# Ledger of designs, part 107: peptides against a protein of PDB entry 2ODG

Target 1, 89 residues: chain A of PDB entry 2ODG
Amino acid sequence: MTTSQKHRDFVAEPMGEKPVGSLAGIGEVLGKKLEERGFDKAYVVLGQFLVLKKDEDLFREWLKDTCGANAKQSRDCFGCLREWCDAFL

## One batch from the design tools (peptide; made by RFdiffusion4, then SolubleMPNN)

Design b2_p30_2_s4 (from b2_p30_2, 10 letters changed)
Fold by OpenDDE base, seed 2:
Structure b2_p30_2_s4 (fold): chain B 89 residues (1-89), chain A 30 residues (1-30)
Amino acid sequence: as target 1 above (89 residues)
Amino acid sequence: EEEEKELLEKEKELVEEGIEKAKEILEEEE
C-alpha cells in the first residue's frame, strides 16, 4: 500500500495545534462531525487513539461510530496517528 | 537545540491535554 501526501505531511513534523482535518482520511465532512463531538484538533483525536491503547479495531470502530468514517478513511486515520506516534512518542 | 527542545516539550504537553480532553468527552457521553 502507498500513503497519501496528506499522510506524509502529517507524520513529517510535530502536530501542534493542527485542526482535526489535517489527519489523513479526515475530510471536511468527517472533520465537521468530529468537531461537533468536541474533537476539533488533531491532538484530541490522538488523545482518543492513546486512550484506546493504540488498538486498531477499537479506534477504527470509534471513528466509524463517531463521524461515519468508512473503512479506508478509518484505516488512513489510524495509520497516520500510528506512524506519527512511532516518530515522536 | 534549545528551541527544538522547547518545541518538543510543548508537543508533549498537547499530547497530555489531548488525552485529558478525550477522556472528558467520553465521560460526558456516558
Scores: peptide ipSAE 0.644, ipTM 0.901, DockQ to the pose 0.933
Fold by OpenDDE base, seed 4:
Structure b2_p30_2_s4 (fold): chain B 89 residues (1-89), chain A 30 residues (1-30)
Amino acid sequence: as target 1 above (89 residues)
Amino acid sequence: EEEEKELLEKEKELVEEGIEKAKEILEEEE
């Protein structure tokens, strides 16, 4: 598989208070929907990712149900968080 | 070294906060 520059930029450094839109697979449309649900920062989505015990199916379904992410978007977002955790947790 | 440690601690705090916030949001939506 190939990763985007957005993915690489996110995984390369601590998350800090990066906005939710900084996550791979999360564009402006999905980002705004996530923000409306209270997931305004990337670390809050990370929180959900961890609450779901890093389960890919659960997380991707949640993301789809929460903001309407398609398969590619949810895959990119999951992979982004997974690799970030591998690097920093 | 001390600066790096401080950054790592702040990151850990954000992770914990993220978990808490996620749980709160989900509970409110129930």
Scores: peptide ipSAE 0.641, ipTM 0.899, DockQ to the pose 0.920
Fold by OpenDDE base, seed 3:
Structure b2_p30_2_s4 (fold): chain B 89 residues (1-89), chain A 30 residues (1-30)
Amino acid sequence: as target 1 above (89 residues)
Amino acid sequence: EEEEKELLEKEKELVEEGIEKAKEILEEEE
């Protein structure tokens, strides 16, 4: 499957303090819900991704339960973080 | 080169902070 420009922009450079909404699959609606739960920055979601040992099923289920992400949104977010880690960790 | 090194160190610190914050949030919700 193809990736979005948003995905490519995110994985191309260090994450820094980018907002959670900069993650692929995370729009304004999901971003606000994540921020309300304390996941206001992309690096905090990365933290959860790493706590879950980069497990796709666990992460995507967590994202669904936390902000109501659908299958495509959770896939895009997972893939974004996986490829970022492959490039920078 | 020095600026790049500093940015890399800050990135490492943010990764560690992100892990800590994620654990704290999940523990608080339990």
Scores: peptide ipSAE 0.644, ipTM 0.900, DockQ to the pose 0.889
Fold by OpenDDE base, seed 5:
Structure b2_p30_2_s4 (fold): chain B 89 residues (1-89), chain A 30 residues (1-30)
Amino acid sequence: as target 1 above (89 residues)
Amino acid sequence: EEEEKELLEKEKELVEEGIEKAKEILEEEE
């Protein structure tokens, strides 16, 4: 499956202090909702991803419940974090 | 090379911090 340039840009380098909105699938709307819940940085969402043991179903459901992500958005976000971890962890 | 190592260490710290913060947020929402 194809990925976005946003995805490629994110997985290409350490995420550092990148905002949550830098994650693939996370636009302005979802980003704001995540920030309101305390997930203001990409690394905090990564934290949740890891807490959930990289489980796709658990993570995507969490993301949906937390910020209203649709199937594509949650898929893109999950894939982004998965591939980032593959590269850097 | 030294700078790269430092950046990598900072990244590791952020990963750990992210896990902690995620846990804290989840606990607060329970």
Scores: peptide ipSAE 0.640, ipTM 0.899, DockQ to the pose 0.921

Design b2_p30_3_s1 (from b2_p30_3, 11 letters changed)
Fold by OpenDDE base, seed 1:
Structure b2_p30_3_s1 (fold): chain B 89 residues (1-89), chain A 30 residues (1-30)
Amino acid sequence: as target 1 above (89 residues)
Amino acid sequence: SMEELVRKMEEIGRAAVEGDYERLEKLLAE
């Protein structure tokens, strides 16, 4: 499967204080919904990713329930965090 | 509460990106 430039940009460097909208699969619509729930930074979503022990099914279902992400959006977001962790964690 | 859960996720994520692995391990064990 191919990745987006947004994905490549995110996994290429430490995430620091990047906003939640910098995650692959998270556009302006989903980003606003996540921010309303307290997920303003990408590292807060990373926190949930780690709490769920990097389980793909659990994380993608959580993302769907939390902000209404579709299958592609949740797949892209999961893959983005997985590859970032492989590189930096 | 949901607010407390989000704060916990924030703490875990911050520890991870800061490389504070001892803190991260402690938080994930709770």
Scores: peptide ipSAE 0.772, ipTM 0.955, DockQ to the pose 0.862; fails the geometry check
Fold by OpenDDE base, seed 3:
Structure b2_p30_3_s1 (fold): chain B 89 residues (1-89), chain A 30 residues (1-30)
Amino acid sequence: as target 1 above (89 residues)
Amino acid sequence: SMEELVRKMEEIGRAAVEGDYERLEKLLAE
């Protein structure tokens, strides 16, 4: 599968204080819903990713339940965090 | 509460991006 420029931009550098909307697969709609639930920064979603032991099915299901992400959006977000962790964690 | 769980995720994520691996390990063990 191919990746977006948004994905490439995210995995290329430490995420620091980047907003949740900087994650691949997370657009304005999903980002707003995540922010309303307390996930304002990308690193908060990273925290959940790590709590779930980087399990793809668990994470993607959580994202769906939390903000209504579809299959592509959850796949893109998971892949974004996985590759970021491989590079920086 | 769910708010407390989100705060825990925030702490874990912050520890990870700051490179505080001792803190990260402690939080993940709880």
Scores: peptide ipSAE 0.769, ipTM 0.954, DockQ to the pose 0.836
Fold by OpenDDE base, seed 5:
Structure b2_p30_3_s1 (fold): chain B 89 residues (1-89), chain A 30 residues (1-30)
Amino acid sequence: as target 1 above (89 residues)
Amino acid sequence: SMEELVRKMEEIGRAAVEGDYERLEKLLAE
């Protein structure tokens, strides 16, 4: 599947203090909902990704339950974190 | 609590992006 420029930008460099909204699949609407739950930085979502042992189904379901992400949004977000980890973790 | 869980995720994520793998392993083992 093709990736977005947002995805490419995220996986190309260290995450640092990037906001949660910098994750592929996470727009302003989902970002605000995540921030309300305490996920203000992308690395906090990375933390959950790692807690769930990088399990795609668990993570995508969590994201759906947490901020209302649809299938594409959760897929994009998962793929973004997976590829970032492959490159930098 | 959920707040505590989020804080744990924050700690894990921070360790990961900082490259503190020893701390990361410790946190993930808890």
Scores: peptide ipSAE 0.769, ipTM 0.954, DockQ to the pose 0.871
Fold by OpenDDE base, seed 2:
Structure b2_p30_3_s1 (fold): chain B 89 residues (1-89), chain A 30 residues (1-30)
Amino acid sequence: as target 1 above (89 residues)
Amino acid sequence: SMEELVRKMEEIGRAAVEGDYERLEKLLAE
């Protein structure tokens, strides 16, 4: 599967305090919705990713239910976090 | 509450990105 430059930029370095919108698949619209729910930083979404034991179906369903992410957006976000964890966690 | 759950996710995520694995393991075990 191909990845975006946004994905590559995210997985290339430590996450730190990056905003939630830095996650692949999370644009301005989804980012604002997530921020309104308390997910202001990318690491908060990482927290949920880990709570769900990195389960793709559960995470993508959660993301859809939480901010209205479509299939591609949730796939991109999941893949972004998975690869980041593989590199840094 | 949902707010408490979000705070838990925040704490877990923070521990993960900071490399505080002991804290992370404790949080995930709760």
Scores: peptide ipSAE 0.769, ipTM 0.954, DockQ to the pose 0.868; fails the geometry check

Design b2_p30_3_s2 (from b2_p30_3, 14 letters changed)
Fold by OpenDDE base, seed 2:
Structure b2_p30_3_s2 (fold): chain B 89 residues (1-89), chain A 30 residues (1-30)
Amino acid sequence: as target 1 above (89 residues)
Amino acid sequence: SMAEQVEKMARIGRAAVAGDYERLAQLLAE
């Protein structure tokens, strides 16, 4: 499967204080919903990703339940965090 | 609470991106 430029930009460098909307699959709509729930930074979502032990099904279901992400959005977000962790964690 | 859960996720995420693996391990073990 191919990745987006947004994905490549995110996984290419340390996460730091990047906003949640920097994650692949998280556009303006989902980003606003996540921010309303307290997920203002990408690292907060990373925290949940790690809490869920990097389980794809659990994470993608969580993302769907939390902000209404569809299958592509949750897949893109999961892949983004997985590859970032492989590179930097 | 949900707020407390989010805060824990934030703490875990901050530790991870900071490379504070001791803190990260501690938080994930809680």
Scores: peptide ipSAE 0.797, ipTM 0.962, DockQ to the pose 0.867
Fold by OpenDDE base, seed 3:
Structure b2_p30_3_s2 (fold): chain B 89 residues (1-89), chain A 30 residues (1-30)
Amino acid sequence: as target 1 above (89 residues)
Amino acid sequence: SMAEQVEKMARIGRAAVAGDYERLAQLLAE
């Protein structure tokens, strides 16, 4: 499977204060739902990713339960954070 | 509370992206 340009843009540089919607797999619909739950910045989702010890199944299930992400969206988001961490953390 | 949990995630994330690994380790140990 190939990655999106959105994924590549995210993993190419430090995260900083990027909004949650900058994460691969997180479009406008999911982004708004996450923001309503307090996940306004991408680093908040990163925090959960780390709390879950980078476990793919746990994270993807959490994302589904939190904002209704489908399998592709959760996969894209997980992969985005995994590769960002590999590069910068 | 859920709000407190989200705030903890935010603190963890901020520490991670800031490179504050001591703070990060502390938060993850809680």
Scores: peptide ipSAE 0.798, ipTM 0.962, DockQ to the pose 0.858
Fold by OpenDDE base, seed 5:
Structure b2_p30_3_s2 (fold): chain B 89 residues (1-89), chain A 30 residues (1-30)
Amino acid sequence: as target 1 above (89 residues)
Amino acid sequence: SMAEQVEKMARIGRAAVAGDYERLAQLLAE
């Protein structure tokens, strides 16, 4: 599968203070839900990603349970964070 | 609480993106 431009834009540079909605797979709907739960910045989701030891199944399940992400959204988000970490962490 | 958990995730994430690996390791060990 090919990645989105949104994914490429995110993994190409340091994360900094980017909003949670900048993560691939996280659109307006999911972004709002995450923000309501305190995940306002992408780095907060990164924190959970690391807590879960970068485990795909655990992370994707968590994302689904937290904001209702579907399979594609959770896959895109996981891949985005995984590749960012590979590049910068 | 959930709020406290989110805050910890935020601290972990901030350490990670800041390149503070010592702090990151400390937080992840808790």
Scores: peptide ipSAE 0.796, ipTM 0.962, DockQ to the pose 0.867
Fold by OpenDDE base, seed 1:
Structure b2_p30_3_s2 (fold): chain B 89 residues (1-89), chain A 30 residues (1-30)
Amino acid sequence: as target 1 above (89 residues)
Amino acid sequence: SMAEQVEKMARIGRAAVAGDYERLAQLLAE
């Protein structure tokens, strides 16, 4: 399966203070909804990813419930965080 | 509260990206 350039850009470098919208699968619509819930930075979503012990099903369901992400969006976001963690954590 | 849960996630994420693994382990054990 192919990845997006957005995914590649995110996993290529440290996360720092990148906004939540920098995550693959998180566009303008989902980003705004996440920000309204307090997830303004990508590292806040990373925090939830780690709380859920990197479980794909739990994380993707959470993302769906939190901001209305569809299957592709949640898959892209999960994959983005998984590969970032493999590289930097 | 939900706000407190989000703040905890933020603390965990900040510790992770900062490489503060001691703090990260502490937070994840709570």
Scores: peptide ipSAE 0.797, ipTM 0.962, DockQ to the pose 0.839

Design b2_p30_3_s3 (from b2_p30_3, 13 letters changed)
Fold by OpenDDE base, seed 3:
Structure b2_p30_3_s3 (fold): chain B 89 residues (1-89), chain A 30 residues (1-30)
Amino acid sequence: as target 1 above (89 residues)
Amino acid sequence: SMKELVEFMERVGRAAVEGDYEKLAELLAE
């Protein structure tokens, strides 16, 4: 599938302290909702991604339940973290 | 609590991005 520039920018370098909104699929609306629940940094969402053993269905369902992400948003976010981990973890 | 769960995810993610793989393994074994 085609990726966004936002995806490419994220997977190109270590994420460090990047905000949660830097994740592909996470715009201002979803980012605000995630921040309200304590997910202020991208690495906190990475933490959940790893806790779920990188399971796509579980992660995407969690993201939907947590912030209301739709299918494309959850797919983009999952793919972003998967490719980042392939490069840096 | 949900707060404690988020803090756990934060610790896991921090270990991962800092390259502390021993800590990461310990956390994921809980």
Scores: peptide ipSAE 0.762, ipTM 0.953, DockQ to the pose 0.846
Fold by OpenDDE base, seed 2:
Structure b2_p30_3_s3 (fold): chain B 89 residues (1-89), chain A 30 residues (1-30)
Amino acid sequence: as target 1 above (89 residues)
Amino acid sequence: SMKELVEFMERVGRAAVEGDYEKLAELLAE
């Protein structure tokens, strides 16, 4: 499947202090919900991604349960973090 | 607590993006 420009922009550089909404699949609605739960920065979600040992099913289920992400949104977010880690971690 | 879990994820993520792999390994071993 093709990736979005948002995905490409995120995986192209270190994430630093980027907000959670910079992650592919995380729009304004999901971003606000994540921020309300304490996930204000993208690296906090990265933290969960790593804690879950990069398991796709576990991460996507967690994202769904945490902010109501649908299948495409969770797929996009997972893929974004996976490719970022492949490049920078 | 949920707050403590989020803080743990924050610590893990921070170590990762800062390239502190020793700290990252220590955290993930908990």
Scores: peptide ipSAE 0.761, ipTM 0.953, DockQ to the pose 0.858
Fold by OpenDDE base, seed 1:
Structure b2_p30_3_s3 (fold): chain B 89 residues (1-89), chain A 30 residues (1-30)
Amino acid sequence: as target 1 above (89 residues)
Amino acid sequence: SMKELVEFMERVGRAAVEGDYEKLAELLAE
């Protein structure tokens, strides 16, 4: 599988205070829905990723239920956080 | 509540990106 430039840009540096919309797979539509639920920063979604013990099925299902992410969007977001953690956590 | 859950996720994520691994371990043990 190939990754997007958005994915590469995110995993290349510490995320700091980056907005939730900077995550791969999270566009303006999903980002707005996540912000409405209290997930304004990418690190809040990282928090859930870690709480779920980095379980792919649990995380992707959560993302679908929370903001309506499709299979590709949830896969891209999961992969983005997994690779970021491998590099910086 | 959902608000409390989101706040917990925020605390976990903040500890992770700030490199506070002791706090991160404490939170994830709850």
Scores: peptide ipSAE 0.764, ipTM 0.953, DockQ to the pose 0.833
Fold by OpenDDE base, seed 5:
Structure b2_p30_3_s3 (fold): chain B 89 residues (1-89), chain A 30 residues (1-30)
Amino acid sequence: as target 1 above (89 residues)
Amino acid sequence: SMKELVEFMERVGRAAVEGDYEKLAELLAE
């Protein structure tokens, strides 16, 4: 499968204090909704990703329920975090 | 509460990005 430049940019370096909107699949609309729920930084979503033991179905369902992410958006976000963890965690 | 859950996720994520694997393991064991 192909990835976006946004995905590649995110997984290429430590995420540090990057905003939640830096995650692949998370645009302005979803980012705002996540921020309103307390997920202001990408690492907070990473936290949930890890709490869910990197389970794709659980994470993607959570993301959908939390911010209304569609299938592609949740897939992109999950893949982004998975690859980031493979590289840096 | 939801606030407490988000704070927990923040702690987990922070430990992960800081490379504090001991803390990360501790948190994930809860």
Scores: peptide ipSAE 0.762, ipTM 0.953, DockQ to the pose 0.860

Design b2_p30_3_s4 (from b2_p30_3, 12 letters changed)
Fold by OpenDDE base, seed 2:
Structure b2_p30_3_s4 (fold): chain B 89 residues (1-89), chain A 30 residues (1-30)
Amino acid sequence: as target 1 above (89 residues)
Amino acid sequence: SMEELVKKMEKIGKAAVEGRYEELEKLLKE
């Protein structure tokens, strides 16, 4: 699948303390909504990704319900975390 | 509570990115 520069930048290095908005598919609007819910860092969303056992359907539905992500945004975010985990976890 | 769940996700994610795998395993089993 085609990926964005934002995706490639995220999966290329350790996550550290990167903000939630650094995740592919998470723009300014979604990022602010996630931050208001306590998801200020990308690793908090990673935590949920792992809690859901990396299940794509569950994660994408959760993201939609939590911040209003559309299908492309949730796909991009899921793919970003999946590839990051493949590289670093 | 939802706040507690978010805090758990925070702990899990933090353990993962810091490479604290024993802690991560413990948290995921809770």
Scores: peptide ipSAE 0.764, ipTM 0.953, DockQ to the pose 0.868
Fold by OpenDDE base, seed 3:
Structure b2_p30_3_s4 (fold): chain B 89 residues (1-89), chain A 30 residues (1-30)
Amino acid sequence: as target 1 above (89 residues)
Amino acid sequence: SMEELVKKMEKIGKAAVEGRYEELEKLLKE
């Protein structure tokens, strides 16, 4: 599987206070929906990722249920957080 | 409440990115 430049940019450095929309797979539409639910920063989604013990199926289903992410969007977001954690956590 | 759960996720994520691993461990056990 290939990755986007957005993915590469995110996993290349500590995420700090980056907005939720900086996550791969999370565009303007999904980002706004996540922000409305209280997920304004990327690290809040990271929090859920860790609560779910980095389980791909659980996380992707949660993302779908929370903001309507499709299969590609949830895959991209999961992969982005997984690789970030491997590098920095 | 769902709001409280989101705040918990916020605390967990913030602890992770700030390297506060003892707090992170505590939060994940709650």
Scores: peptide ipSAE 0.764, ipTM 0.954, DockQ to the pose 0.830
Fold by OpenDDE base, seed 5:
Structure b2_p30_3_s4 (fold): chain B 89 residues (1-89), chain A 30 residues (1-30)
Amino acid sequence: as target 1 above (89 residues)
Amino acid sequence: SMEELVKKMEKIGKAAVEGRYEELEKLLKE
């Protein structure tokens, strides 16, 4: 699969205090829904990613249930966090 | 509660991105 520029920008550097909307697959609509649930920063979603032990199926289902992400959005978000962790964690 | 779970995820994620790996390990074992 190919990646987006948004994905490449996110995995290229430490995420620090980046907003949740900086994650690949998370646009303005999904970002607002996540923020309403308390996921304001990208690292909060990273926290869930780690809690789920980086399990793709569990994470993608969680994201779908939490903010209504479709298959592509959840795949993009998962891949973004996986590659970030490979580089920086 | 869901609020408490989100706060836990926040702590875990923050520890990870700040490089506080001992704290991260502790949190993930709770």
Scores: peptide ipSAE 0.764, ipTM 0.953, DockQ to the pose 0.866
Fold by OpenDDE base, seed 4:
Structure b2_p30_3_s4 (fold): chain B 89 residues (1-89), chain A 30 residues (1-30)
Amino acid sequence: as target 1 above (89 residues)
Amino acid sequence: SMEELVKKMEKIGKAAVEGRYEELEKLLKE
């Protein structure tokens, strides 16, 4: 499967203070739900990604439980953070 | 609390994106 332009845009540069909605797989609906839980910036979700030791199953399950992400959304978000970490962390 | 956990994730993520790796390592070991 191919990646989205949103994914490519995110992994191309340091994320800095980018909003949580800049993550691939995180649209307006999921973004608002994450913001309500305190995940306003992409780096907060990165924090959870790292806490979970970059485990795909744990992270994707967490994302589903936290904001209702479906399989594609959680896959896209995980892949986005994984590739970002490979490039910048 | 959940709020405290989110704050910890915030600190971890911020350390990661700022390249503060010593702090990141410390936070991840807590």
Scores: peptide ipSAE 0.767, ipTM 0.954, DockQ to the pose 0.877

Design b2_p30_4_s1 (from b2_p30_4, 13 letters changed)
Fold by OpenDDE base, seed 5:
Structure b2_p30_4_s1 (fold): chain B 89 residues (1-89), chain A 30 residues (1-30)
Amino acid sequence: as target 1 above (89 residues)
Amino acid sequence: EKEELRKKKLEEWEEILKKHPELKEKIFAK
């Protein structure tokens, strides 16, 4: 599978204070829902990703439960964080 | 239950960032 430009843009540099909506798979709708739950920044979602031991199933389930992400959205988001971690952690 | 657990884990993550500035730097330094 090919990645989106949004994915490539995110994994190209340290995420810093980038909003949660900068994550691949996270559009405006999902982003707002995540923000309402306190996940307003990408690094906060990164934290959740890491405390779940980078487990794909657990993370994608969490994302689904938290903001209603569908399979593609959760996959894109997971892949985005995974590749970011591989590059910068 | 899951929500409270996730909240606790997120708090732990925040504490980790405080205790590990090197990790924080990797995340935030551009």
Scores: peptide ipSAE 0.297, ipTM 0.757, DockQ to the pose 0.420
Fold by OpenDDE base, seed 2:
Structure b2_p30_4_s1 (fold): chain B 89 residues (1-89), chain A 30 residues (1-30)
Amino acid sequence: as target 1 above (89 residues)
Amino acid sequence: EKEELRKKKLEEWEEILKKHPELKEKIFAK
């Protein structure tokens, strides 16, 4: 699988206060839905990712249920957070 | 309910961040 430039940009540095929409796989539509659910920052989604113990199935299911992410979007988002954690945690 | 459980876990995450400044540094320090 190849990664997007958006993915590479996100995993290149600490996420800080980056908006949720900066995550790979999270566009404007999904980002807005996540924000409405209280997941306005990337680090909040990171929290969800970590409390699910980085489990791909659980996280991707949650993302689908929470904002309607499709398979590619949830895969891209999961991969983005996984690689970010590998680099910075 | 799994949604409420997820919410509680997210609150726990926020408390973890408060108790672990080193973790906050990893997330926020550029």
Scores: peptide ipSAE 0.292, ipTM 0.754, DockQ to the pose 0.404
Fold by OpenDDE base, seed 3:
Structure b2_p30_4_s1 (fold): chain B 89 residues (1-89), chain A 30 residues (1-30)
Amino acid sequence: as target 1 above (89 residues)
Amino acid sequence: EKEELRKKKLEEWEEILKKHPELKEKIFAK
C-alpha cells in the first residue's frame, strides 16, 4: 500500500504537542470527537496505542468505538503510529 | 466497564510519562 503525505509528515519527526488531528486517518470530524473524549493530542492517542501493546485489532476497535472511525481511517491511524514508534521509540 | 478500563489505562500512561522522562523526551524532543 501507499501512504499519504499526512502520514509521511507525521512520521518524519517527534510528534511533540501535535494535535490529534495530525494523525493520518484523523480528520476534523474524528479529531473533534477524540478531543471531546480527552484525546486532544497525538501523544495521548499514542498512549492508548502503547497500553494496548500495539495490537492492531484492539486499537482499531477502540478508535472505531471512540470516534466512529471507519476501516480506512483506523488503518491509516494505526499505520501512522506504528511507523512513528518504529522510528522514534 | 470497557470505557472505565481504558480510562484507567490512560491515567497509568500519564503517570508513566511523569515518571519516565526519557520516554517523554523521545515523544517531545522536537
Scores: peptide ipSAE 0.301, ipTM 0.758, DockQ to the pose 0.414
Fold by OpenDDE base, seed 1:
Structure b2_p30_4_s1 (fold): chain B 89 residues (1-89), chain A 30 residues (1-30)
Amino acid sequence: as target 1 above (89 residues)
Amino acid sequence: EKEELRKKKLEEWEEILKKHPELKEKIFAK
């Protein structure tokens, strides 16, 4: 598998105040649902990713339960945050 | 409830960012 340009753009720099929809795998539909649950910024989802100890299964299950992400969307989002953390944390 | 637990973890994350400015700077270093 290869990464998307959206993924590459996100992992290229500190995320700052980027909206949650900037994360790979998170489109407008999932983004709106996440915002309604208080996850309006990418760094808020980063927090959830880290408090779950970067566990893929736990994070992807959380994302599915929170916004209805499918397997590809949750995989893309997890990979995006994992590689961002490897680069900047 | 899973949702309440996740909410609590989010609050803990917010406090961590307040107490650890170096971590916050890594996130917002643009």
Scores: peptide ipSAE 0.306, ipTM 0.763, DockQ to the pose 0.422

